Peptides against a protein of PDB entry 6J07. Designs and how they scored, part 80

Target 1, 107 residues: chain A of PDB entry 6J07
Amino acid sequence: GQRGWFCGSVSQDLRQFWVAEGGTISDPRAADFLFSCDASHPDTLRIYQSLDYIEDNATVFHAYYLSAVANAKIKNSVALGHFILPPACLQKEIRRKIGSFIWEQDQ

## One batch from the design tools (peptide; made by RFdiffusion4, then SolubleMPNN)

Design b2_p23_4_s1 (from b2_p23_4, 9 letters changed)
Fold by OpenDDE base, seed 4:
Structure b2_p23_4_s1 (fold): chain B 107 residues (1-107), chain A 23 residues (1-23)
Amino acid sequence: as target 1 above (107 residues)
Amino acid sequence: SYKEELEKWLEKILNKEAHPARH
């Protein structure tokens, strides 16, 4: 589906883009996609603390994905997996292994 | 463990898949 939840850290512009592309906004429990721009934001932290997330049944994505999609020259060239937003406590080690996240590179 | 969790996340990211929020 195209139900999306957005952390308060996500701009209204990106939310509007989601809707313009056919998405709907929902609560995190019903959402098919969870978007955030800040792993340390209270909204996102609540997701990380949720049972679904702890049981590995949920994934949070950095909302910059939507911006990348909007700006992509080649359709389907943007891999959502590149925008997985892990908990803050893991990010440092992840960067050590794979380098800076895409959303950090483009900032 | 922390290591196991890290490896799990690395796997998810490196797979470069389009994952739904729920799975």
Scores: peptide ipSAE 0.324, ipTM 0.785, DockQ to the pose 0.563; fails the geometry check
Fold by OpenDDE base, seed 3:
Structure b2_p23_4_s1 (fold): chain B 107 residues (1-107), chain A 23 residues (1-23)
Amino acid sequence: as target 1 above (107 residues)
Amino acid sequence: SYKEELEKWLEKILNKEAHPARH
């Protein structure tokens, strides 16, 4: 299924795109996909602090993925894995090793 | 540990792994 939860940091346009593509919006407990644009947003922090997340049963993705899909010539060419949004405390080290996140780059 | 957590994230990103929420 395509049940998605959205942090308050995600624009309404991206939410609408999700729904237009056949997705539904749900609470994080029922969601298949968790989208955020800000790892430091209170909504996202609540996810990171949840038992499901701590037990590695949930992944937060940067909502820019949806924008990338919308703008891609081939939808399946956008890899969701590139949009994993880690907690803020890990981002610096991850960025140091791998480079800037895709959502921080010009597309 | 922090090291293990970091390695986990690096692995996920480098391998383009995507894990939908499991509820």
Scores: peptide ipSAE 0.292, ipTM 0.772, DockQ to the pose 0.619
Fold by OpenDDE base, seed 2:
Structure b2_p23_4_s1 (fold): chain B 107 residues (1-107), chain A 23 residues (1-23)
Amino acid sequence: as target 1 above (107 residues)
Amino acid sequence: SYKEELEKWLEKILNKEAHPARH
């Protein structure tokens, strides 16, 4: 099974979709996937401030990934790597180099 | 450093690979 943690910024609909697709919900330490819709949300900031994250042993993904999966016309066509959610302090420079994030384009 | 951290993130994103929450 796939265990997911969700920031408070993530809608209940997306959480329910995760469970409907076979996922489970867990605390951050036990989670296989960390989802957030806001890099500045206190829940997400706690992740970024954790030792595991600082030591590059954790990754946060934008929960819009789940919406993209739900709406995908082709199964397995959505790449999770496109939805890596970096800390706010890095986002501007990242956009300068690779362009706007996918979740920003579709909104 | 900031530069090293930025490069690390860029590498992750550009590779488009899936990463588990715990590496």
Scores: peptide ipSAE 0.283, ipTM 0.770, DockQ to the pose 0.599
Fold by OpenDDE base, seed 1:
Structure b2_p23_4_s1 (fold): chain B 107 residues (1-107), chain A 23 residues (1-23)
Amino acid sequence: as target 1 above (107 residues)
Amino acid sequence: SYKEELEKWLEKILNKEAHPARH
């Protein structure tokens, strides 16, 4: 199944795309995928503070993934792993290691 | 530690795999 939770920072268009592709929208505890566009948004912060996340049983992805999928010529050409959204406190160091995040490019 | 947490996330990202929200 494709149950997704969306931070308030995610546009309605991307949410609608998710549903159009067969996904459903659920609360974060039931979701198979967690999407956000802002690691500092209160909704996302609540995820980072959850036991599931602290215990490394949850992952937040940047919702730009959905935009990339929508525009992709090949459906599975977009790697979800490239859209992992880490806590804000880690992003600077991560950028130092791997460069700017995909969602920060050409924006 | 901070270092361990950072390395954990780097590992996830560099794997370039699809990761479920729950695992």
Scores: peptide ipSAE 0.303, ipTM 0.776, DockQ to the pose 0.557

Design b2_p23_4_s2 (from b2_p23_4, 10 letters changed)
Fold by OpenDDE base, seed 2:
Structure b2_p23_4_s2 (fold): chain B 107 residues (1-107), chain A 23 residues (1-23)
Amino acid sequence: as target 1 above (107 residues)
Amino acid sequence: DYKELLEKYLNKILNKEAHPARH
């Protein structure tokens, strides 16, 4: 299924797009996908602190993925893996190795 | 440790891996 959880940092427009594309909205425990725009938001931090996440059974994605999908000229050309949102403590080193995140480039 | 955690995320990103919370 396409059950999504959204951090409070995600705009209502992106949530509505998710639903318009066939997704549903659920709590984190039931969600297939976890979306956030801020790794430091309290909602997202609670995810990072959960057992499911610590045990590598969950991934948080930057909600800008949905915007990229909406604006893509070629359908299915947007790779979800490019929008993995790591904990804040890892982001600086990741940028050093692979460059700025996509959501930082396009915003 | 930190290094292993960092490498895990790098691999996920570089390999375009996606790990949904649920299947």
Scores: peptide ipSAE 0.451, ipTM 0.833, DockQ to the pose 0.586
Fold by OpenDDE base, seed 1:
Structure b2_p23_4_s2 (fold): chain B 107 residues (1-107), chain A 23 residues (1-23)
Amino acid sequence: as target 1 above (107 residues)
Amino acid sequence: DYKELLEKYLNKILNKEAHPARH
């Protein structure tokens, strides 16, 4: 199985999907995957401030990834790397370089 | 610095391979 942590900004539906697909929900320290929908949410900010994150041993992903997987014909066609959720202070410049984030395109 | 941090994330995002949250 895979352990996931979810920011409070993530809907219960996405959490339920994670569990339905065989995942478990855990605290950030034990989690293999960290999901958030808001880089400015206090829960996510605490991750960004953690030693593991600062030392580049952790990555936060936008939970929209799970929605994309749920709706995809081929699950592995959804690239997790495209859902990296960077700190808010970097997002403007990142958008300038690569365009809008994938989770922003249809909302 | 800021530039290095930005480049780090850009490289991660542009990589189509799945990244483990922990490494």
Scores: peptide ipSAE 0.433, ipTM 0.821, DockQ to the pose 0.561
Fold by OpenDDE base, seed 5:
Structure b2_p23_4_s2 (fold): chain B 107 residues (1-107), chain A 23 residues (1-23)
Amino acid sequence: as target 1 above (107 residues)
Amino acid sequence: DYKELLEKYLNKILNKEAHPARH
C-alpha cells in the first residue's frame, strides 16, 4: 500500500502531493511510509521511540524526497534510500562518512 | 550499540534501501 504518516514539520503542499499521487494519510502504526522534515520534532521523536522503529520495522524519510520526485526530470531518478532521516545523534557522523544530506544541499 | 546503529543507517543509505510496506 501507499499509506503515509507525516510529521507536523511537513508542509501541506508535500502532503497534498502525496495524496495526488495516490497516497493516503494514516497514523504512524498503519503507515507504510513515515515522512518528516525534522529529526528533533516531537512527532518524529515519538516514532524513534516506538517499538516498530526500534525493532527495525519502520524507517523515517525526509519529506523533501517528495519534492525531489515532483521536480525530477527523469522518472525514477530519485532514490528513496538517500532520504532516510536518522536520529539527530547519528547525523554528524553520517555526514562525515557520506557528506551532507541531500535535503541540506538542495534547500 | 551506537556503532552498529550507525553502520545500519550507512548501509541503508548507501544501498538505497526502502521502508518495507506494511500489511
Scores: peptide ipSAE 0.431, ipTM 0.814, DockQ to the pose 0.490; fails the geometry check
Fold by OpenDDE base, seed 3:
Structure b2_p23_4_s2 (fold): chain B 107 residues (1-107), chain A 23 residues (1-23)
Amino acid sequence: as target 1 above (107 residues)
Amino acid sequence: DYKELLEKYLNKILNKEAHPARH
């Protein structure tokens, strides 16, 4: 399915785009995709603390993925894996190794 | 454990391994 959960940090525009593309919005437990724009937001932190996430059964993606899809000439050319939003405690080391996250770069 | 966790995310981000999906 295409059920998405959205952290409060995600704009209404991106939520609306998700719905316009055929997605539905659900609670985190039922969602197929978890979107956030802030790893430190309380909503996202609750995800990181959930059993599903701790057991590696869930992944949080940065909602900028949706913006990238919307602007892409070929929608499926946008790699979802590059929009994984890690917990804040890992981000510094990740940036050190692979550079700034895509959502932090100028498009 | 931290090292392994970091490597896990690096692999996911670089598409070296599939990320969990519930769909």
Scores: peptide ipSAE 0.425, ipTM 0.811, DockQ to the pose 0.398

Design b2_p23_4_s3 (from b2_p23_4, 9 letters changed)
Fold by OpenDDE base, seed 5:
Structure b2_p23_4_s3 (fold): chain B 107 residues (1-107), chain A 23 residues (1-23)
Amino acid sequence: as target 1 above (107 residues)
Amino acid sequence: KYEELLEKYLNKILNKEAHPARH
């Protein structure tokens, strides 16, 4: 199964969707996927400071990915990579190069 | 270090890359 961790910034609806699609909810150390809606949330910051993340063994994704999947006309049309949630200190420069993040456009 | 980290994220996003499941 796919284990997911959710920052406190993520709504219950998105968590429920994850479970409904066959996922389970776990602590960040055991989770395969890490979801957040706020790079500045204390929960997310702890992830960025973790050894797994620093060693590039973990990625944080914006939970809006789940909403996009749920609402997509084609289930495979949503690219998870477009929902990578980088640390806040990188976001401004990333926006300068590639534009606003997907979740900022749709919300 | 900052530039390398920035480029890493840009590459991941632009190439639709994601980390594989840990288990």
Scores: peptide ipSAE 0.452, ipTM 0.817, DockQ to the pose 0.498; fails the geometry check
Fold by OpenDDE base, seed 1:
Structure b2_p23_4_s3 (fold): chain B 107 residues (1-107), chain A 23 residues (1-23)
Amino acid sequence: as target 1 above (107 residues)
Amino acid sequence: KYEELLEKYLNKILNKEAHPARH
């Protein structure tokens, strides 16, 4: 499916793009994909605290993925895995290992 | 626990894993 949940930190433009591409918007429990632009936003924090997330049955992605897809010349050129949005407490160490996140480079 | 969690995320990112909430 293509059901997406969006943190309040995500712009309406990106939400509209999701719908325009055939996606639907749902609550977190029903969503196939979880999008956020802020790991510290209360909406996102609630996801990180959810049982599904704790049990590793859910992943939060940075919504910049949708922007990258919208601007991509080749549809499958954008790897969703590069847009995993980890909890804030992990981001510093992750940056030390792999460098800045993609969404930070284009801001 | 922290190191384990960190390693998990590093693996997810490095392997380009998506891991949607459901199929």
Scores: peptide ipSAE 0.450, ipTM 0.821, DockQ to the pose 0.597; fails the geometry check
Fold by OpenDDE base, seed 2:
Parts: structure tokens; C-alpha cells; sequence
Structure b2_p23_4_s3 (fold): chain B 107 residues (1-107), chain A 23 residues (1-23)
């Protein structure tokens, strides 16, 4: 399935793109994909605090993935794994090791 | 535990792993 949940930090344009590409929108418990633009947003924080997430059964992705897909010149050239949105407490150390996140470079 | 958590995310990113809530 391609059911997506969206944090309040995600624009309606990106949500509409998701639906236009065949996705559906659902609550976090039913969603296959979780999208956010802000690891510190209350909606996203609730995900990080959920049992599914703590037990590593869920991943939050930065919604800029959808923008990248929309603008990609080559279909399937955008790797979802590049858009994993980790909790804020980990981001600084991650940047130190692998560099700035893609969404920070393009925006 | 923090280091383990950090390594988990690094591995996910470096290996382009994605773990949707459901498949």
C-alpha cells in the first residue's frame, strides 16, 4: 500500500502531489509512510514517542522527498533513504559524519 | 545507547534503507 501520514508542517501542495501520484492519506497508525518537514513539530514528536517508532517499526521521512520526486529528470532516481528525518537530538552528530541533509542543501 | 541509536540511523542513511511503518 501507499498510505501516507503528514505532519502539520507539510504544505498542502506536497500532500496533493502525493495523492496525484496515487497515494492516499491516513492516520499515523494506518500509514505506510510518515512525512514531516520539522523534527521538532509536535505532530512529529508524537511519532517519535510512539511504540512503533521506538521499536524501530516506523521511519519518518522529510517531505522534501516529494519535491525531489516531482522535479526529478530521471524517474526513480530519488532514493527515499536519503530523506530519513531523524530526531532533532541526533541531527547534529549525523551532519558531522555525513554532511548536511539533502533538504538543507536544496532549500 | 545513544551511540547505538546514532549508528542505527547512520546505517539506515548510508545503506539507503527505508523502513515504512507498513509494507
Amino acid sequence: as target 1 above (107 residues)
Amino acid sequence: KYEELLEKYLNKILNKEAHPARH
Scores: peptide ipSAE 0.447, ipTM 0.819, DockQ to the pose 0.596
Fold by OpenDDE base, seed 3:
Structure b2_p23_4_s3 (fold): chain B 107 residues (1-107), chain A 23 residues (1-23)
Amino acid sequence: as target 1 above (107 residues)
Amino acid sequence: KYEELLEKYLNKILNKEAHPARH
């Protein structure tokens, strides 16, 4: 499906793009996609603390994915997996191993 | 536990064909 939840950290423009592309906006429990721009935002933290997330039944993605899709020549060329937004406590080590996150790079 | 969690995310991020758990 195309049901998305958006953290308060996500701009209205990206939300509108989601809807314009055929997506709908729902609460996190019903959403197929969870988007955030800040792992430390209270909205996102609530997701990380939810049972669904703890049981690995949910993934939070950085909303910059939508921007990347919008700007891509081929929409399917953007790998969603590269936009996984991990909890803040893991980000430092992840950056150390694979470099800066894609949303932190100038593009 | 921390290392396992870290590896889980690394694998997900590096998987170009990764999809969300829910669709």
Scores: peptide ipSAE 0.448, ipTM 0.816, DockQ to the pose 0.459; fails the geometry check

Design b2_p23_4_s4 (from b2_p23_4, 9 letters changed)
Fold by OpenDDE base, seed 4:
Structure b2_p23_4_s4 (fold): chain B 107 residues (1-107), chain A 23 residues (1-23)
Amino acid sequence: as target 1 above (107 residues)
Amino acid sequence: DYEELLNKYLEKILNKEAHPARH
């Protein structure tokens, strides 16, 4: 199955969508997917500080991905990579280079 | 290195392939 961890910044609606689509919710260590809506949230910061993340064995995604999937006419058109949530210290420079993040564009 | 780290994320984001959440 698909195991997901959710930062406290993620709404229950998105969590419920995950479960409705067949996902389960687990702790970060057991999760296949890590979702957050706030890179500065303490939950997310703990992920960034974990060895799995530091060793580039884990990626945090913005939970808006789930909303995009839910709303997409073509589900395969939603690229998970576009929803990578980098640490806050990198976001300004990333925006300078490639523009606002997708989740920010839809706000 | 900050630039190296930055570029890592840029490459991941710009890659349209499905990125594994954990590997």
Scores: peptide ipSAE 0.481, ipTM 0.831, DockQ to the pose 0.512
Fold by OpenDDE base, seed 2:
Structure b2_p23_4_s4 (fold): chain B 107 residues (1-107), chain A 23 residues (1-23)
Amino acid sequence: as target 1 above (107 residues)
Amino acid sequence: DYEELLNKYLEKILNKEAHPARH
């Protein structure tokens, strides 16, 4: 499905793009996709603390994915996996191993 | 543990095909 939840850190423009592309907006429990722009935002932290997330039944993605899709010259060329938004406590070590996140490079 | 958790995320990112379990 295309049900998405959005952290308060995500702009209204990106939310509107999601809907324009056929997505719907729902609460986190019903959402297929979870979008955030800030791993430290209280909304996102609640996701990380949820049972579904702890049991690896949910993934949080950086909402910049939607911007990348909107601006992509080749449709379907944007890999969703590149936009996984890990908890803040893991980000430093991840950057050390694989480099800066895409949203940090393009913004 | 921490390393296992870290590696989980690294693998998800490097896989590039990762998407939520629910969809």
Scores: peptide ipSAE 0.484, ipTM 0.834, DockQ to the pose 0.526; fails the geometry check
Fold by OpenDDE base, seed 1:
Order: structure tokens, then sequence, then C-alpha cells
Structure b2_p23_4_s4 (fold): chain B 107 residues (1-107), chain A 23 residues (1-23)
């Protein structure tokens, strides 16, 4: 199985989907995947401030990835890397370089 | 610095392969 941590900004529906797909929910330190919908949420900020993250041993992903997987005809067609959720202070410049984030396109 | 940090994320995002959350 795969262990996931969820920021409080993530809906219960997405959490339930994770579990339905065989995942478990854990604390950030034990989690294999870190999901958030808001880089400015206090829960996510605590991740960004953690030693593991600062040392580049952790990545936060936007939970919209799970929605994309749920709706995808082919699950592996959804690239997890496109759902990396950077700290808020970097997002403006990233958008300038690559355009709007994938989770911003249809909302 | 800021530019280096920015580029790090850009490289990760542009990498089509799935990235492990922990490494």
Amino acid sequence: as target 1 above (107 residues)
Amino acid sequence: DYEELLNKYLEKILNKEAHPARH
C-alpha cells in the first residue's frame, strides 16, 4: 500500500478516493505522498518548513491529481510531476515560465 | 538562491515522470 498525508484543504471526497484505491492516511512523517490544495494553508506551510522538505527529501502535490486519476480513462496517463505544488512565493514566477498550473485550468 | 530554487521546481514540474514524494 501507499501512505498519504492530506492537508486540511483537501476534500473528504478525495481522501476517500485515495483509500478506495488502496491507500492509507498517515501523518506527514510517515507518508509516502503529501497532498494539498493550498500552498498557503497552515498545514502545508508546516510541511514546507520541515527539515525533510528543506533538504529536498519531500514533495507536496496538489490533490487535484487524485481527481484527475479518478476521471482518467487511463490512470497512468496522469503525470504526477505536473501536480507538484510549489511554495506560494514561487508560483507567480513558475506560471510566467510554464503557464497556469494544471489544477487552475478548469476551475 | 532564488533563481536556483525556482529552477529546481521547474525541472521537477517539467519532468513528465512521476516523482516520489519522499526520497
Scores: peptide ipSAE 0.489, ipTM 0.837, DockQ to the pose 0.548
Fold by OpenDDE base, seed 3:
Structure b2_p23_4_s4 (fold): chain B 107 residues (1-107), chain A 23 residues (1-23)
Amino acid sequence: as target 1 above (107 residues)
Amino acid sequence: DYEELLNKYLEKILNKEAHPARH
């Protein structure tokens, strides 16, 4: 299904788009997708500290994915994997290796 | 362990066909 959890850092517009596209909003434990715009937000930090995440059973995605989907000519052309939001402690090294995150780039 | 963790995320990000494990 399309059950999504949203960090408080995610705008209402993106949440509304999710629902408009047929998604539902749930708590993190029940959600299929976890969206955040800030790895340092307390909501997101709680996800990173959860057993599901530590055991690699959950992934946090940057909510900009939804914006990219909304603006894409072909929805399937947006790669979800490029929107993985790693913990803050890893982001610097990731940027050093592969460049700025897609949500940090001009679209 | 840090490098392993870092590589895990790099692989996830660079995999265009990656999907969340929970769905």
Scores: peptide ipSAE 0.481, ipTM 0.830, DockQ to the pose 0.462

Design b2_p23_5_s1 (from b2_p23_5, 10 letters changed)
Fold by OpenDDE base, seed 2:
Structure b2_p23_5_s1 (fold): chain B 107 residues (1-107), chain A 23 residues (1-23)
Amino acid sequence: as target 1 above (107 residues)
Amino acid sequence: YSSVIPEESKELVRELREKYLAL
């Protein structure tokens, strides 16, 4: 499945890239992938509070992944797994255990 | 789909999610 949902924090350019690469855009419940640029955005917070997310059936990714893919020199060299966007309250602990987030390194 | 989300990335998501849940 290549259905994606986008938080309001994600630019139109990144959404257009997703579609250009063969993706479709849907509501969160129907989406296979959830993209956000801000863990504190109301749209994203609603995802974190949803039963699907609480029950570990959903994952939010930082939309910077799409930018990285668009600019990659080597096709398929960008790993989506590096762009998991956790709730803000957990980010400090995650950084301690697995290191700084990629989107923080490149900005 | 494959150009955006390679299979290796899907596996990495699973691995990182396990770490995430273990925190």
Scores: peptide ipSAE 0.063, ipTM 0.602, DockQ to the pose 0.163; fails the geometry check
Fold by OpenDDE base, seed 5:
Structure b2_p23_5_s1 (fold): chain B 107 residues (1-107), chain A 23 residues (1-23)
Amino acid sequence: as target 1 above (107 residues)
Amino acid sequence: YSSVIPEESKELVRELREKYLAL
């Protein structure tokens, strides 16, 4: 199933969109997708500090992905891979090598 | 945690994840 966890930083509108599209909301351990809008939010930090995340068994995505999907003009044009949300301590180096994050460009 | 990603975006996610993990 389409199970998602949401950081407290994610708006209720995006959560509602997820559910409207057939998703369910679950705790992080049961979720297939982890969404956040703030790498420094305590909820997200708990994910980054978890053993599952450290062992590379989890990925956090920026919830702006859902907004992009909702507003997409071309079907399947939104690539989830562009929305990987890394820990804050790594973002500077990632920007240097890959460029600005898509959510920073659009917001 | 689960890491099931739609096949359509799987390759790009893998690419970016590799770049991220390589840091």
Scores: peptide ipSAE 0.047, ipTM 0.614, DockQ to the pose 0.339; fails the geometry check
Fold by OpenDDE base, seed 1:
Structure b2_p23_5_s1 (fold): chain B 107 residues (1-107), chain A 23 residues (1-23)
Amino acid sequence: as target 1 above (107 residues)
Amino acid sequence: YSSVIPEESKELVRELREKYLAL
């Protein structure tokens, strides 16, 4: 399904886009997709500390994915995997391997 | 911050990165 949870760091516009595209908004436990714009936001930190996340049953994605989808010229051209939002303590290592995150390039 | 997430969880995130980036 397309049930999504949104950190408080995500704008209402992106949430509205999600719903307009057929998604629903739910609590983290019921959600299929977890969106955040800030790995250090308390809402997101609670996800990282949850058993679901620790046990590899949850993934947090940067909400910029939704903006990229909204502006994409080719359908299905935006890869969700490029928008994984890892805990802050892991981001440096990931940048070392694959470069700067997509959401950082537009800043 | 590193003490908040167990090392096992950090490895899982690394594995997830490889998994989803391959899509």
Scores: peptide ipSAE 0.058, ipTM 0.581, DockQ to the pose 0.069; fails the geometry check
Fold by OpenDDE base, seed 3:
Structure b2_p23_5_s1 (fold): chain B 107 residues (1-107), chain A 23 residues (1-23)
Amino acid sequence: as target 1 above (107 residues)
Amino acid sequence: YSSVIPEESKELVRELREKYLAL
């Protein structure tokens, strides 16, 4: 299956796209994919503070991935790994070493 | 690494960097 959880920061359009592509929406514990548009949103912060995340058993992705997939029309052409959304406290260092996040480009 | 990143988080940064660069 393709179960996704969505932070309140994610638009309804992106959620609907997920469902249209065959996905279902679930709570974080049951989800295979966790999507957010805001690392500082309370919903996302609760994920970062969860045992599963702390123990490296969960990953949060920026929901812009879904927009990129929609625009590309080919899911396999968009690398999910480029959309890992880390906690805000790590983002400055990541930008310094890797560069700006994809969702921050061409917005 | 930046001094603002907790020591426990440095490994995450390293892993993320490797993932981003490998893709």
Scores: peptide ipSAE 0.042, ipTM 0.568, DockQ to the pose 0.059

Design b2_p23_5_s2 (from b2_p23_5, 11 letters changed)
Fold by OpenDDE base, seed 1:
Structure b2_p23_5_s2 (fold): chain B 107 residues (1-107), chain A 23 residues (1-23)
Amino acid sequence: as target 1 above (107 residues)
Amino acid sequence: YSSVTPEESKELVREIRKKYLSL
């Protein structure tokens, strides 16, 4: 399904795009996809602290994915895996391994 | 990640990325 939860850090425009593409908005427990623009936002931190996340049953994605999809000539050319948003405490190590995150490159 | 070691969490992110790269 396409049920999504959105952190307060995500713009209303991106939320509207999600709905326009056939997605629905739900609470984190029912959501298939969790979107955030800030790993340090209180909404996102609550996700990282949840049992679902700790038990590897949830993943947080950076909402910039939606912007990339919206602007892509081919929708399937945007790989969701490039937009995994890990907790802040892991990001430095991840950058050392795979380089800067995509959402940081456009800043 | 209170129940997961830093090393395990790092590996988890890597595995998840591989999983979703095919989507």
Scores: peptide ipSAE 0.098, ipTM 0.618, DockQ to the pose 0.083
Fold by OpenDDE base, seed 5:
Order: structure tokens, then sequence, then C-alpha cells
Structure b2_p23_5_s2 (fold): chain B 107 residues (1-107), chain A 23 residues (1-23)
């Protein structure tokens, strides 16, 4: 199933879009997808500190992915892998190697 | 950034986590 968890930093509109597209909302342990708009939000920090995340069994994605999907002109043209949201302490290193994050380019 | 595939992006994050964090 399409089960998602949402940080408190994610707007209600994006949550509603997820449900409208057939998704359900669950707790982080049951979720297949974890969405956040703020790596420093307490909800997201708890994910990064969890055993599942430490053991590489969880990935946090920036919720801007859902906005991109909603606005996409070509079906399946939005790549989820471009929306991985790493902990704040890693972002500088990542930007140095691959450039600015896609969600930062529109803000 | 656009020249990096989704798979490469995920692998990069994983490698950086291993290098700098206990996460």
Amino acid sequence: as target 1 above (107 residues)
Amino acid sequence: YSSVTPEESKELVREIRKKYLSL
C-alpha cells in the first residue's frame, strides 16, 4: 500500500493531495514514505534519531515532491530520488558534490 | 544536480551518512 507519514512542517494541502491520489497516512514505523519540509523540525529530527533510520531502513523525502507531481505535465516525469531530504549536518557536503537541492531552486 | 540519477542521489546520501554520522 501507499502509506505515508508527514512531518508537522508539511501543509494540509499536500496531505490532502496524497490521500486524493490513493495514499493513506500512518505513523512513521508503518509508513512506506516519510515526508517533511524541514530537516530541523522536531518531528523530522525524531526520524533521523530513530533506529530504523540509523540502520538505513528509512528515507525522508521533501514534501515538495508532491507539489511537483501535482503540477507535472508528463506522467511519471518527477523522480522521487531527487527529493531525498538528508539531515541538516550533511546538506553542505551534498550541495558541494551535486549542487543545490531541487526544492531550493524554486524558493 | 540534474545530471545525477535518482539512484546515484540516494547512494551519495548513504555514503555521506556513513562517512560523517553514526546514522
Scores: peptide ipSAE 0.198, ipTM 0.732, DockQ to the pose 0.159
Fold by OpenDDE base, seed 2:
Structure b2_p23_5_s2 (fold): chain B 107 residues (1-107), chain A 23 residues (1-23)
Amino acid sequence: as target 1 above (107 residues)
Amino acid sequence: YSSVTPEESKELVREIRKKYLSL
């Protein structure tokens, strides 16, 4: 199934959209997708500090992806890869290399 | 940001993660 974990920083509306689209909500260990809106939120920090993440076995995505999908109404038209949410300590260098994140452009 | 493919973006993040978060 499509299992997702959500940081407390993610709105209930986005969580509800996930479920409405057939997703389920699970703990981070069982989740296929990890969503957050704040790299500095304690929930997200715990992910970044986990062994799974350190060993590159986990990826956190910005939940704005779900909003983009909702607006597009075509999931395949929105590239999930553009919504990777890196730890705060890496974001400056990433912005320098590839520009502002998509979720920042639409704010 | 759109000038980078999703695959390239993922790889970039991975490489940067390794640079700063390696044990």
Scores: peptide ipSAE 0.204, ipTM 0.730, DockQ to the pose 0.169
Fold by OpenDDE base, seed 3:
Structure b2_p23_5_s2 (fold): chain B 107 residues (1-107), chain A 23 residues (1-23)
Amino acid sequence: as target 1 above (107 residues)
Amino acid sequence: YSSVTPEESKELVREIRKKYLSL
């Protein structure tokens, strides 16, 4: 399935796009994909603090992925893996090692 | 993941990117 959870930081437009593309909205525990636009948002923080995430059984993606897919018109042309949204405490080091995140570019 | 080392975080992101590249 294509079940998605959305942080409150994600716009309704992106949520509607997800549904229009065949996705459904669910709670984090049932979701296949977790989307957020803010690693510091309380909703997202609860994910990072969850047992599933701590045990490396969950991944949070930046919802900008959906915008990129919408603009590209071809889902397969956008790599979801490039939109992993790590906890804020890791982002500075990750940027230093790997480079700026895609959602921080051309905004 | 505040206890994850920079090296571990880098490798984690790399591996996850590979896993989800086709999505």
Scores: peptide ipSAE 0.105, ipTM 0.656, DockQ to the pose 0.080

